# Peptides against a protein of PDB entry 2N1D: the designs that were tried, part 169

Target 1, 169 residues: chain A of PDB entry 2N1D
Amino acid sequence: EVKVKIPEELKPWLVDDWDLITRQKQLFYLPAKKNVDSILEDYANYKKSRGNTDNKEYAVNEVVAGIKEYFNVMLGTQLLYKFERPQYAEILADHPDAPMSQVYGAPHLLRLFVRIGAMLAYTPLDEKSLALLLNYLHDFLKYLAKNSATLFSASDYEVAPPEYHRKAV

## One batch from the design tools (peptide; made by RFdiffusion4, then SolubleMPNN)

Design b1_p30_1_s4 (from b1_p30_1, 15 letters changed)
Fold by OpenDDE base, seed 1:
Structure b1_p30_1_s4 (fold): chain B 169 residues (1-169), chain A 30 residues (1-30)
Amino acid sequence: as target 1 above (169 residues)
Amino acid sequence: SAAEKELEERVKEAIEGLMADSAEAFAAAL
């Protein structure tokens, strides 16, 4: 397995997210006010504003596209706690045409980086290409850490109603 | 430090919980 290092600034959030869902029985408000698509767009624009060359801009766009694709593929089966499954089913029924990157937000995006290493292990990349990809993934995680105050908040969660608990057994 | 060790253990628990829950969902989707 390829290990993606999570910044120390974001580790407490992984714990808080886990606690909010599994112990406090709360749900992240959906659709997200700040969805994954917008977060990735902001990152890409941030990188472009740093005076990158055309080649570096191209690389950033590919990384963003890759993160989005992995997120959309993995969300339903890899990035949800059991308690969140009824909510996901409702989202699929209500928004069948929308990719999950337009519905979910930063907390679920962060969960991707906990699991993406296993997927990268099966990607046919040479060592140099893999190292470059990992550098960009870590760069993106640093971006999330820098903006953590606006991207991660317990106020984005809500207590699940009693009727929801009957579905989430 | 003790505080760092406590945080790492809590992170480990969160990750393992997510992995266990997702494994169940993945198996059901196959």
Scores: peptide ipSAE 0.389, ipTM 0.852, DockQ to the pose 0.658
Fold by OpenDDE base, seed 5:
Structure b1_p30_1_s4 (fold): chain B 169 residues (1-169), chain A 30 residues (1-30)
Amino acid sequence: as target 1 above (169 residues)
Amino acid sequence: SAAEKELEERVKEAIEGLMADSAEAFAAAL
């Protein structure tokens, strides 16, 4: 099994996210003010500005592309709490061809890293490639932790209306 | 510490909840 470690700085957010959705019956506001595509772009630009001198820039772009693809594949089936399913259905109806990385934001992106380890365990990657990928994933998670104050906020959630509760039964 | 242990338990609950909720959606998509 491949295990991706979540930074200690982000663990409280995973709990708050879980609480906001499942116990407080709130929903993350969609479309996100800052979507996954934007977050990944900011990370790529951050890495470029830090002056990688050993041909790591193109590797960062490949990692960003990979994270985006995994997110878009996994969002609907692996990254949503039950209470969020009606909202997802509405998004699909209104935007059937839009990638979810353009709709969802940081909280759902963080959930990816809780689940991606199991997914990677079934991918035919050699040991060296897998180790390199894991290093980049952890580097990205550190970036999220450093920017957590601007990326994660309870104010991005809203109380679901009564009509939504009826659909979520 | 006790606080760290409590946080780890709550994280575990959140993760397990997400996995359980996702199982139904995954099955429906297959």
Scores: peptide ipSAE 0.393, ipTM 0.858, DockQ to the pose 0.637
Fold by OpenDDE base, seed 3:
Structure b1_p30_1_s4 (fold): chain B 169 residues (1-169), chain A 30 residues (1-30)
Amino acid sequence: as target 1 above (169 residues)
Amino acid sequence: SAAEKELEERVKEAIEGLMADSAEAFAAAL
């Protein structure tokens, strides 16, 4: 397994996210006001504004594309609590052709980094390539931590209605 | 500190909960 370290600033959010969903029976409001696509775009633009070379910009874009792909593949089966499954089913029914990166937001994106390490362990990357990828992933996580006040908020969650509870096991 | 240890324990609990729920979802999707 490949270990991806979560910044200390974001660890409390993982706990709050877990509590809001599993204990308080709340749901993240969907579609997200700021979706994963926009967060990744903002990151890429942020890196560009810092005066990166063309080659470095290219590498950032590749990393962004990779994160997006992993998120879209893993969301349904690896990034949801049980209570969120009916909501996901409704999203699939209403938006069958939309990538989940256009629907979900920062909290679910952060969950990706809790689980992505196991997936990277099966990726045929040499040691240098893997180290470089991990550096970019950690750089992105630092970006999330820096912007956590605007990206993570309990106000983006709402109490699930009674009819939803009947759908959830 | 005690507070830091408590936070780490809660993080572990959250991660384990997500893994358990995800494993169930993955199995159901097969």
Scores: peptide ipSAE 0.396, ipTM 0.856, DockQ to the pose 0.617
Fold by OpenDDE base, seed 2:
Structure b1_p30_1_s4 (fold): chain B 169 residues (1-169), chain A 30 residues (1-30)
Amino acid sequence: as target 1 above (169 residues)
Amino acid sequence: SAAEKELEERVKEAIEGLMADSAEAFAAAL
């Protein structure tokens, strides 16, 4: 398995996210105020503003595109707790043509990095390419950590109504 | 430290919970 290290600053959030959903029976407010697309765009712009070479900028864009693709593919089947499935079904019904990266936000994006390592192990990348990719993934995670105060908040969650609980059993 | 160890354990629990739930969802989608 390819190991993607989660920054120490974000580990507490993974726990809080898990607790909010599974133990407190809350749901992340959807559509997200700041969706995955926006977060990735901000990251790309951030990297561009740092005066990187054209090649580096291209690489960042490719990484952003890759993260987005993986997120959209994996969200429904690999990044949701059981309690969130009814909400996801409603989202699919309400937004049939929208990629999930336009609906979900930072917490679910962070969950991707917990699971993406296993997926990368099956990708046909040479060692050098994989190392480069991992460097960018870690760089992105550092970006999330730096902006964690604005990206991760328990106030973005709300208690699910009783009728939702009946669906989630 | 004890606090760090506790955090790591809770992270592990969260990850395992997500993996278990997602595995079920993935299987259902096949």
Scores: peptide ipSAE 0.389, ipTM 0.853, DockQ to the pose 0.635

Design b1_p30_2_s1 (from b1_p30_2, 14 letters changed)
Fold by OpenDDE base, seed 4:
Structure b1_p30_2_s1 (fold): chain B 169 residues (1-169), chain A 30 residues (1-30)
Amino acid sequence: as target 1 above (169 residues)
Amino acid sequence: MTREELLAMSNDELTAYFVKELDENAKLLA
C-alpha cells in the first residue's frame, strides 16, 4: 500500500470540510474563486522561484499535470460526499466540457490526497518513478499547508437552500 | 463519528475514515 501522509496542519481542515458538508449541510461555493488550476499554477511558479534546476522544473510541471489529470478524472466519482452530488450534477449540466480543475478548489483538491495513495498502488509506475512522485506529492501538500490560511476558509461554504436538500436525500 | 474523535485519529486512521465516507458516494455513482 502506498502511504500519503496528510500534514498535521491540514488534518483539521479535512475534518472541518467534512463537517461543513456532511453535518452542517453546506456546499463549497462553485465555481471556486481560486480553482485547482490556479493553485497548481501558483505551486509551479513557487517552485520555479526557488531557483530549481531545469530538471527540477520539468519534474514539477509533470507532477502538476499529473495532479490535474488525476483530479479531473476522480472528482466526480471519488472525491465528493453524497450531499454534494446534486451540485455536481448542476455543474455538469452548466459546464459539460469544463475540466473540474477549473471549477473546484482547494478543499476538493485536498480530498484527492486521501484517495491518491490507493490509486497510485494500482498505477503502472516503476518504483523509482513512484518514489519521486510521492516526494513531490508530499512537497505539494506541504505547500498547501504553508498557504492553508488563504486556501482553506469556512467562508467559502454556504448553507444549501431547502430546495437543494430535497434533491440530496 | 464526532469532530473530536476524527481529530484524535492518526493519519492512517483519518485517511481510512474519509476513504470510507467517499466510498459511499462512489458506490452510488458506480
Scores: peptide ipSAE 0.624, ipTM 0.923, DockQ to the pose 0.805
Fold by OpenDDE base, seed 3:
Formats: sequence, C-alpha cells, structure tokens
Structure b1_p30_2_s1 (fold): chain B 169 residues (1-169), chain A 30 residues (1-30)
Amino acid sequence: as target 1 above (169 residues)
Amino acid sequence: MTREELLAMSNDELTAYFVKELDENAKLLA
C-alpha cells in the first residue's frame, strides 16, 4: 500500500471541512474564488521562482498535470460527501463542458490526497518513479500547508437552504 | 465522532475514516 501523509497543519482543516459539510449542512461556495487550476499554477510558478533547472521545472509541470487529471476524473464519484451530490448535479447542468478543476477549490483538492495513495497502489510504476512522485506529492502538500491561511477558510462555506436539504437524502 | 477524536488519530486512521465517509456517497451512486 502507498502511504501519503497529510501534514499536521492540514489535518485540522480536513476535519473542519468534513464537519462543515456533513454535520453543519453547509456547502462550499461554487465556483471557487480560487480554483484548483489556479492553485496548481501558483505552485508551479513558486517552484520556478526558487531557481529550479529546466529539468526540474519539467518534472513539476508533469506532476501538476497529473494532479489535475486525477482530480477531474475522481471529483464527482470519489471526492464528494453525500450532502454535496445535489450541488454537483447543478454544477454539471450549469457548466457541462468545464473541468471540475476550474470549479472546485482547495478543500476538495485536499480530499484527493486522502484517496490518491490507494489509487497509486494499482498504478504500474517502478520503485524509482513512485518515490519521485511521492516526493513531489508531499512537497505540494507542504506548499498547501504553508499557504493554508489563504487557501482554507470557513467563510468560503454557506448554510444550505431548506429546499436543498430535501434533495440531499 | 468528535473533532478531538479525529485529530488524535494517526494518518492511517484518519485517512481510513474519511475514505469510509466518502465511500458512503460512492455506494449510493453504484
């Protein structure tokens, strides 16, 4: 089994995100003010600004592309809590051709890393490639932790109206 | 499950918990 460790700084947010949705019956504001695409772009630019070589920049871009692809494939079926299903249906109706990385933000991106370890266990990667990928994934998580004050906020959630509750059963 | 109980979990335990919570939605879609 492939293990992806969530930084200590992000564990409280993962819990709060779950609490806001599942127990407090709130919804993340969509489309996100800062979507997954922009977060990944900022990370890539951050790595570039630190004086990385062309080869290192290429590797970062490949990792960013991979995270984006996995997110877009997994969001609807694997990264949503039950209460979020009606909202997702509305998003698909309003934005049928938009990738979910342009709609959702940091909280849902963080949920990807809860699932990604099990998914990578079934990917035919050699030991060296897997180790390199894991290093970049943990590096990205550290970046999220460093910028958590601007990426994660309870103010990005809203109380769902009564009409929504009856749809989410 | 309380917030304090979740925060006291190891990475493996916490990951497993949220996988279970997310799987509840996946089962309904199957």
Scores: peptide ipSAE 0.618, ipTM 0.918, DockQ to the pose 0.753
Fold by OpenDDE base, seed 2:
Structure b1_p30_2_s1 (fold): chain B 169 residues (1-169), chain A 30 residues (1-30)
Amino acid sequence: as target 1 above (169 residues)
Amino acid sequence: MTREELLAMSNDELTAYFVKELDENAKLLA
């Protein structure tokens, strides 16, 4: 199994995100004020500003593209808690052709990294490619941790209305 | 499961827990 370690700084948020939704019956405000596309773009620009070579820049772009693709494919079926299903259905109705990376934000992006390890275990990558990918994934997680104060906030959640509860059961 | 119990888990344990929580939704959608 490929193991992706979540930074210690982000573990409490992962728990709080779960608690807000599953226990407190809140929902992340959608569309996100800062969506996944924006977060990934900021990361890429951050890496470029650090004086990376062209080859490293290319690698970063490929990693960003990969994260985006996996997020868009997995969000609806793999990255949502049960309580979020009606909200997702509403998003699909309101934004039928929009990729979920343009709708959802940091909390859901972080959930991707809970599953990505197992997913990569079934991906045919050579040892060198896998090691490089893992390095960038951990690097990205470190970036999220560094910017966690601006990316993760309980104020981005709101209590679901009573009519939503009837749909969620 | 309490917040404190989750925070006490290792990375592997915590990851496994959330995978299960997310899988519950996946099963409902299947």
Scores: peptide ipSAE 0.624, ipTM 0.923, DockQ to the pose 0.794
Fold by OpenDDE base, seed 1:
Parts: structure tokens; sequence; C-alpha cells
Structure b1_p30_2_s1 (fold): chain B 169 residues (1-169), chain A 30 residues (1-30)
């Protein structure tokens, strides 16, 4: 099995995100003030500004594109807790053609890395390609950790109204 | 599960826990 390590700095947020939604019955404010597309773009620009070679720049763009694609495919079915289902349904109804990377933000993006390891285990990648990909994924997670103070905040959540509770699981 | 218990988990244990929590939602979509 492919192991993707969540940085120690981000583990508390992953727990707090879970607690805010599943136990405190709050919802992440949507659309996100800083969406997944913006986060990935900032990361790509950050890597480019550090003087990477042309080949490494290409690799970063491919990794960013891959993360975005997997996030958009997996968000609705694999990255939401039960309590978030009605909110997701509303987003789909109001914005049926919008990619979820333009709607959701850092907390849901972090959840992707909880599942990505198992997914990569079934992906036909050669050993060298897999090692390179894992290095970039961990590098991206390190970037999230470095910028965690601006990317993750409990103030981005709000208490769900009583009407929401009636239709939530 | 308490916050403290989750924070005390290894990376593998914590990942497995959240996969389980997310799978509960996935089952409802099947």
Amino acid sequence: as target 1 above (169 residues)
Amino acid sequence: MTREELLAMSNDELTAYFVKELDENAKLLA
C-alpha cells in the first residue's frame, strides 16, 4: 500500500475539521473564499519562483493538474461527511457545471490526501514515476503546512441552521 | 472518539479512521 504522510502541523486541523462538521454540526462556508484552484495556482507559482528547471516546472504543472482532477472526481462521493450531503446537493443544483475545485477550499483538499494513498496503490505507475509523484505530493503537503495559518481557520465554518438539520443525515 | 485520541494516532491509524468516516457517506450514495 502507498503511504502518504500527513504533516504533523496539519493533523490537528484534519481533526478539527472533522469535529466542526460531524460533532458541532457546522458547515464550511461555500463557495470558499480561497478555492482549491487558487491554492494550487499559488503552489505552482511558489515552486516556479524558487528557480526550478524547465523540467521540474513541467512536473509541478502536471502534479497540480492531477490533484485538481482527482479532487473534482472524488469530492462528491469520497471527500464529504454525511452531514455535508445536503450542502453538496444545493451546490450541484445551483452550479451544475462548476468544478468542485472552484467551490471548495483547503479543508476538503486536505481530505483528498487521506484517500489518495489507497488510490495510487491501484494506479499502474512504474516505481520511478510513483516515487517522483509521492515526493511532489509530500512537497505540496509541506506547502499547505507552511501556509496553514492562512489556509485553515475555524472562522470559515458556520453553524448549520435548523432547516438544514431536518434534511441532513 | 475524542480529539486527543485522534491526535495520538499514528499517521496510518489516523488515515484509516478518516477513511472509515468518509466511507459512511460513500455508502449512502451507492
Scores: peptide ipSAE 0.626, ipTM 0.924, DockQ to the pose 0.778

Design b1_p30_2_s2 (from b1_p30_2, 14 letters changed)
Fold by OpenDDE base, seed 5:
Structure b1_p30_2_s2 (fold): chain B 169 residues (1-169), chain A 30 residues (1-30)
Amino acid sequence: as target 1 above (169 residues)
Amino acid sequence: MTREELLAMSNEEFTKYMVEELERHAKLLE
């Protein structure tokens, strides 16, 4: 198993996200005001602005592309709570060809990093490549933590209406 | 599980719990 450490600053948010959805029966507002694509783009630009070499810039782009791909593959089947399934079905109906990285936002992206360790355990990466990837993943998580005040807010959630509850059963 | 109990866990325990919660809800929707 590959272990990915979640920053202490982000653990409370994961708990609040879990509580808002599973206990309070709220939904994250979709399409996200700031989607996963935008977050990853901001991160890439942030890294580039820090004076990285061309090689480091290339590595950042590869990491961003990888995170996006993993997110788009895993969102529908592995990153949603049961209560969110009707919302996801509606999104698929309304946006059949849109990648989920253009629809969902920071909370769901953060959920990816809870599960990504297990997924990486099955990737055919050599030890050196895996260590480098893990360093970038932790670097990205630190970026999310530094920007958590603007990326994570309970105000991005709303109480699901009664008609939604009927669809969720 | 309370918020305080979850935040009192080690990183490994916390991750395992959150994975378990997601797995409990996961299904093939595509």
Scores: peptide ipSAE 0.520, ipTM 0.892, DockQ to the pose 0.688
Fold by OpenDDE base, seed 3:
Structure b1_p30_2_s2 (fold): chain B 169 residues (1-169), chain A 30 residues (1-30)
Amino acid sequence: as target 1 above (169 residues)
Amino acid sequence: MTREELLAMSNEEFTKYMVEELERHAKLLE
């Protein structure tokens, strides 16, 4: 299995996210104030502004596109806790043609990196390409950690109403 | 599992636990 190391600064956010949803029965506010698309765009622009070569800029764009694709494919089936399923169903009904990267935000994007290692293990990439991809993924995680104060907040969650609890159980 | 116990885990143990939680919830939906 391919191992992706989660920065120590981001582990508490994954734990708090897990606790807020599964134990405190709260929901992340949707649509996100800052969605996955905007986070990835900001990262790409950040890398471009750092004076990267044309080749490195191209590689960043490919990585961003890949992360977005993985997120949109995996969100509904792999990245949601049971309590979040009714909310997801409502989002699909209201926005049937919208990619989930335009709806969900940083906490759900971070969950992807818990699962992405196993997915990459079954992806037909040569050793050199895989190593390069892993470097960019860790670089992106470092970017998330650097901007964690603006990307992650418990105030983005709210207590689910009694009507929702009946749907989720 | 407590918050303190989760944060004290190695990266491998932490990732494994979080994956198991997501998979457990997925299985319950089947």
Scores: peptide ipSAE 0.518, ipTM 0.887, DockQ to the pose 0.670
Fold by OpenDDE base, seed 2:
Structure b1_p30_2_s2 (fold): chain B 169 residues (1-169), chain A 30 residues (1-30)
Amino acid sequence: as target 1 above (169 residues)
Amino acid sequence: MTREELLAMSNEEFTKYMVEELERHAKLLE
């Protein structure tokens, strides 16, 4: 399979996210204060500001679009822990036409990169395209790591109320 | 699994574990 290395700076956030949800029974506050769309937009703008050529800008936009699409497809079925399912159902009911990239934020986006390697192994890409994509994915992860202080916080989680626990069993 | 144990894993082991956790939860929902 395709291997995507998670930066060491981001591993603690994945662990804390996992712990907050699965063991502490907390929920990430939704809709996210900074959603996936915004994060990806900031990344794209960041890359553009670094003096990239038009071709590189196009490539960045394609990567951003791809990440967004994969996130929206995979969030509900692949990126949620059991405890988060009632929350997801509520989001779908309240925002039926909204892509999940407009609702969820950095922690769930980071979870995508845990699974993306295996997913890419089944994606029909030539070797050169795959290598280029991997470079951008790692570049994006580095961007997340650099901005982790603003993107990840335990304060974005809250204890689920008792009535939620009854739905999450 | 403790936080310290997870952070001590290699990238491959860590990724594998996190995938398994997500998959485990998915299976529990089915």
Scores: peptide ipSAE 0.521, ipTM 0.890, DockQ to the pose 0.672
Fold by OpenDDE base, seed 4:
Structure b1_p30_2_s2 (fold): chain B 169 residues (1-169), chain A 30 residues (1-30)
Amino acid sequence: as target 1 above (169 residues)
Amino acid sequence: MTREELLAMSNEEFTKYMVEELERHAKLLE
């Protein structure tokens, strides 16, 4: 099993996200004001601005592409709580050709890293590639932690209307 | 489980719990 450590700074948000959705019956506002694509783009630009070599920049781009792909594959089946299913169905109907990385935002992206360790265990990566990937994943999580004040907010959630509750039971 | 209890967990315990919560919700839809 591949272990991905969640920064201590981000654990409170995962808990609050879990509470807002599952217990308070709120929904993250969609489409996200800042979607996964934009977050990953900001990270890539951040890494480029840090004076990295061309080789490092290439690696960052590959990591960003990988995170995006994993997110788009896993969002619908692995990263949603039960209460979010009707919202997801509506999003699919309204945006049938859009990748979910263009719709969802930071909270759902963070959920990916809770699940990604198990998924990486089944990827055909050599030891060196896996180690490099893990380093970048942890680096990205540190980036999220550093920018958590702007990326995560309870104000991005809304109380679901009564008609939604009927769909979610 | 309280917020404080979750935050007091080790990283491994916390991750395991969050995964179980996601999986629990998925299974309820099956």
Scores: peptide ipSAE 0.516, ipTM 0.888, DockQ to the pose 0.640

Design b1_p30_2_s3 (from b1_p30_2, 14 letters changed)
Fold by OpenDDE base, seed 5:
Structure b1_p30_2_s3 (fold): chain B 169 residues (1-169), chain A 30 residues (1-30)
Amino acid sequence: as target 1 above (169 residues)
Amino acid sequence: MTREELLALSNEELTQYFVEELSRNAALLA
């Protein structure tokens, strides 16, 4: 398995996200005030502003596109806890043609990096390409950690109403 | 596990925990 290390600054949030959903039975407010598309765009612009645009195999734009694609493919089947199923169903009904990167935000994006290593293990990439990709993924995680105070907040969650609990059974 | 127990895990152990947690409790919707 390909190993993707989660920054120490983001470990507490990963746990708090899990706790809010699975134990406290709260839901992340959707659509996200700052969605995955916006986060990725900000990262790309951040890299460009620092002159970190290269002509290597995995440029910033390619990495951003890849993260977005993986997120949109994996969100519904691999990045949600059981309690979030009714909410996801409602999102699909209300926004049938919207990619999930336009609906969900930073907490769910962070969950992607918990599972992305296993997915990359089955991707036919040569050693150099994989190493380059991993470097960019870790760089992006560092960006999330640097901006964690603005990207992650318990105030983005809300207590699920009684009628939701009935649907979640 | 408790919050404190999870925070005490190594990076690899924590990642593995959530891989399993999401796998067992994933919203397997189309």
Scores: peptide ipSAE 0.610, ipTM 0.914, DockQ to the pose 0.733
Fold by OpenDDE base, seed 2:
Structure b1_p30_2_s3 (fold): chain B 169 residues (1-169), chain A 30 residues (1-30)
Amino acid sequence: as target 1 above (169 residues)
Amino acid sequence: MTREELLALSNEELTQYFVEELSRNAALLA
């Protein structure tokens, strides 16, 4: 299995996110104030501002595109807890043609990196390409950690109303 | 598991926990 290490700074948030949803029965406010598309764009711009070469810039763009694609494919079936199902259904009804990367934010994006290692294990990548990809994935996670104070907040969650609980059981 | 127990796990163990947790409680496509 391909191992993707979660930065120590983000581990507590991953746990808090899980706790807020599954135990405290809260929901992340949607649409996100800062969605996945915006986060990835900021990362790409951050990398460009650090004086990367054209080849490096191309690689960053490809990685961003890949993360976005995986997120959009996996969000509904792989990155949501059971309690979030009614909310997801509502999002699909209200925004049927919108990619989930335009709706969801940092917490759900972080959940992707819990699953991405197993996915990459079944992806036919050569050793060099896989190593490069892993480097960028870890680099991106470091970026999330660096900006965690602005990207992750319990104030982005709210207690689900009683009528929601009836739908979620 | 409690929050403190999860935070005490190694990176690999924590990742595996959430893989299982998400799989067990995975949402369905609407």
Scores: peptide ipSAE 0.607, ipTM 0.913, DockQ to the pose 0.695
Fold by OpenDDE base, seed 4:
Structure b1_p30_2_s3 (fold): chain B 169 residues (1-169), chain A 30 residues (1-30)
Amino acid sequence: as target 1 above (169 residues)
Amino acid sequence: MTREELLALSNEELTQYFVEELSRNAALLA
């Protein structure tokens, strides 16, 4: 089993996100004001600005590309709660060719890291590559934790209208 | 589980909870 630890700073948000959607019947505002693509770009730029070597920059870019790909593949089937299905269907209808990393934001990106461990366990990566990837994933999570005040906010959610509730049964 | 109960879980336990929660309530690709 591949374990990806969620930073303590992000655990409360993961719970609050779950509570907002499943219990309070709210929806994250889409398209996100700050989408996954933007978050990953900011991370890459952050790492580059820290005086990393060319080799490290290359590695960061590859990790960002990988996270983006994983997110886009997993969002629809593995990162949404049942209540979010009608919203997702609407997004697909309105943005049929757009990757979900351009639509969704930080809360859903965080959910990826709940599921990514199990997914990586079935990925044909050698031990060294997997260890390196895990290090970068944890580094990225630390970045999210450091910027959690700007990336995660309950104000990005809104109460779903009655019409939506009827579709979400 | 309540919010307070979830926050009291270990990292591994919390992760496992949400793995199961997302699995049970996952959306499908359209």
Scores: peptide ipSAE 0.609, ipTM 0.914, DockQ to the pose 0.703
Fold by OpenDDE base, seed 3:
Structure b1_p30_2_s3 (fold): chain B 169 residues (1-169), chain A 30 residues (1-30)
Amino acid sequence: as target 1 above (169 residues)
Amino acid sequence: MTREELLALSNEELTQYFVEELSRNAALLA
């Protein structure tokens, strides 16, 4: 198994996100005010502003593209709690052609990194490529931690109405 | 588990907990 370490600054948010959805029966407001696409774009621009070479910029762009692809593939089947199913169905109906990276935000993106380690274990990557990828993934997580005050907030959640509860079974 | 208990877990233990939670409570629409 491939290990992906979650920064200490983000551990409390994983717990709070889980609590808000599964225990408090709240929903993340969709579409997100800051979606996954914009977060990844900001990260890429941040790395560019640090004075990286063209080769390093290319590598960052490839990592960003990879994270986006994995998120879009895994969101509906692996990154949602049971209570979020009706909301997801509504999003698919209202935005049938939109990738989920344009709809969902930081909390769901963080959930990806809970699952990504096991997924990468079954990907045929050589040792050098895997080590490089892991370095970038941890670098991205550090970026999320640095900007956590802006990206993660309980105010982005709201109490689900009674009619929603009846559908969430 | 309580919030305090979860925050006291190691990275590996915490990750495993949420893997299990997501699997147990997974959305099956797609």
Scores: peptide ipSAE 0.607, ipTM 0.912, DockQ to the pose 0.698

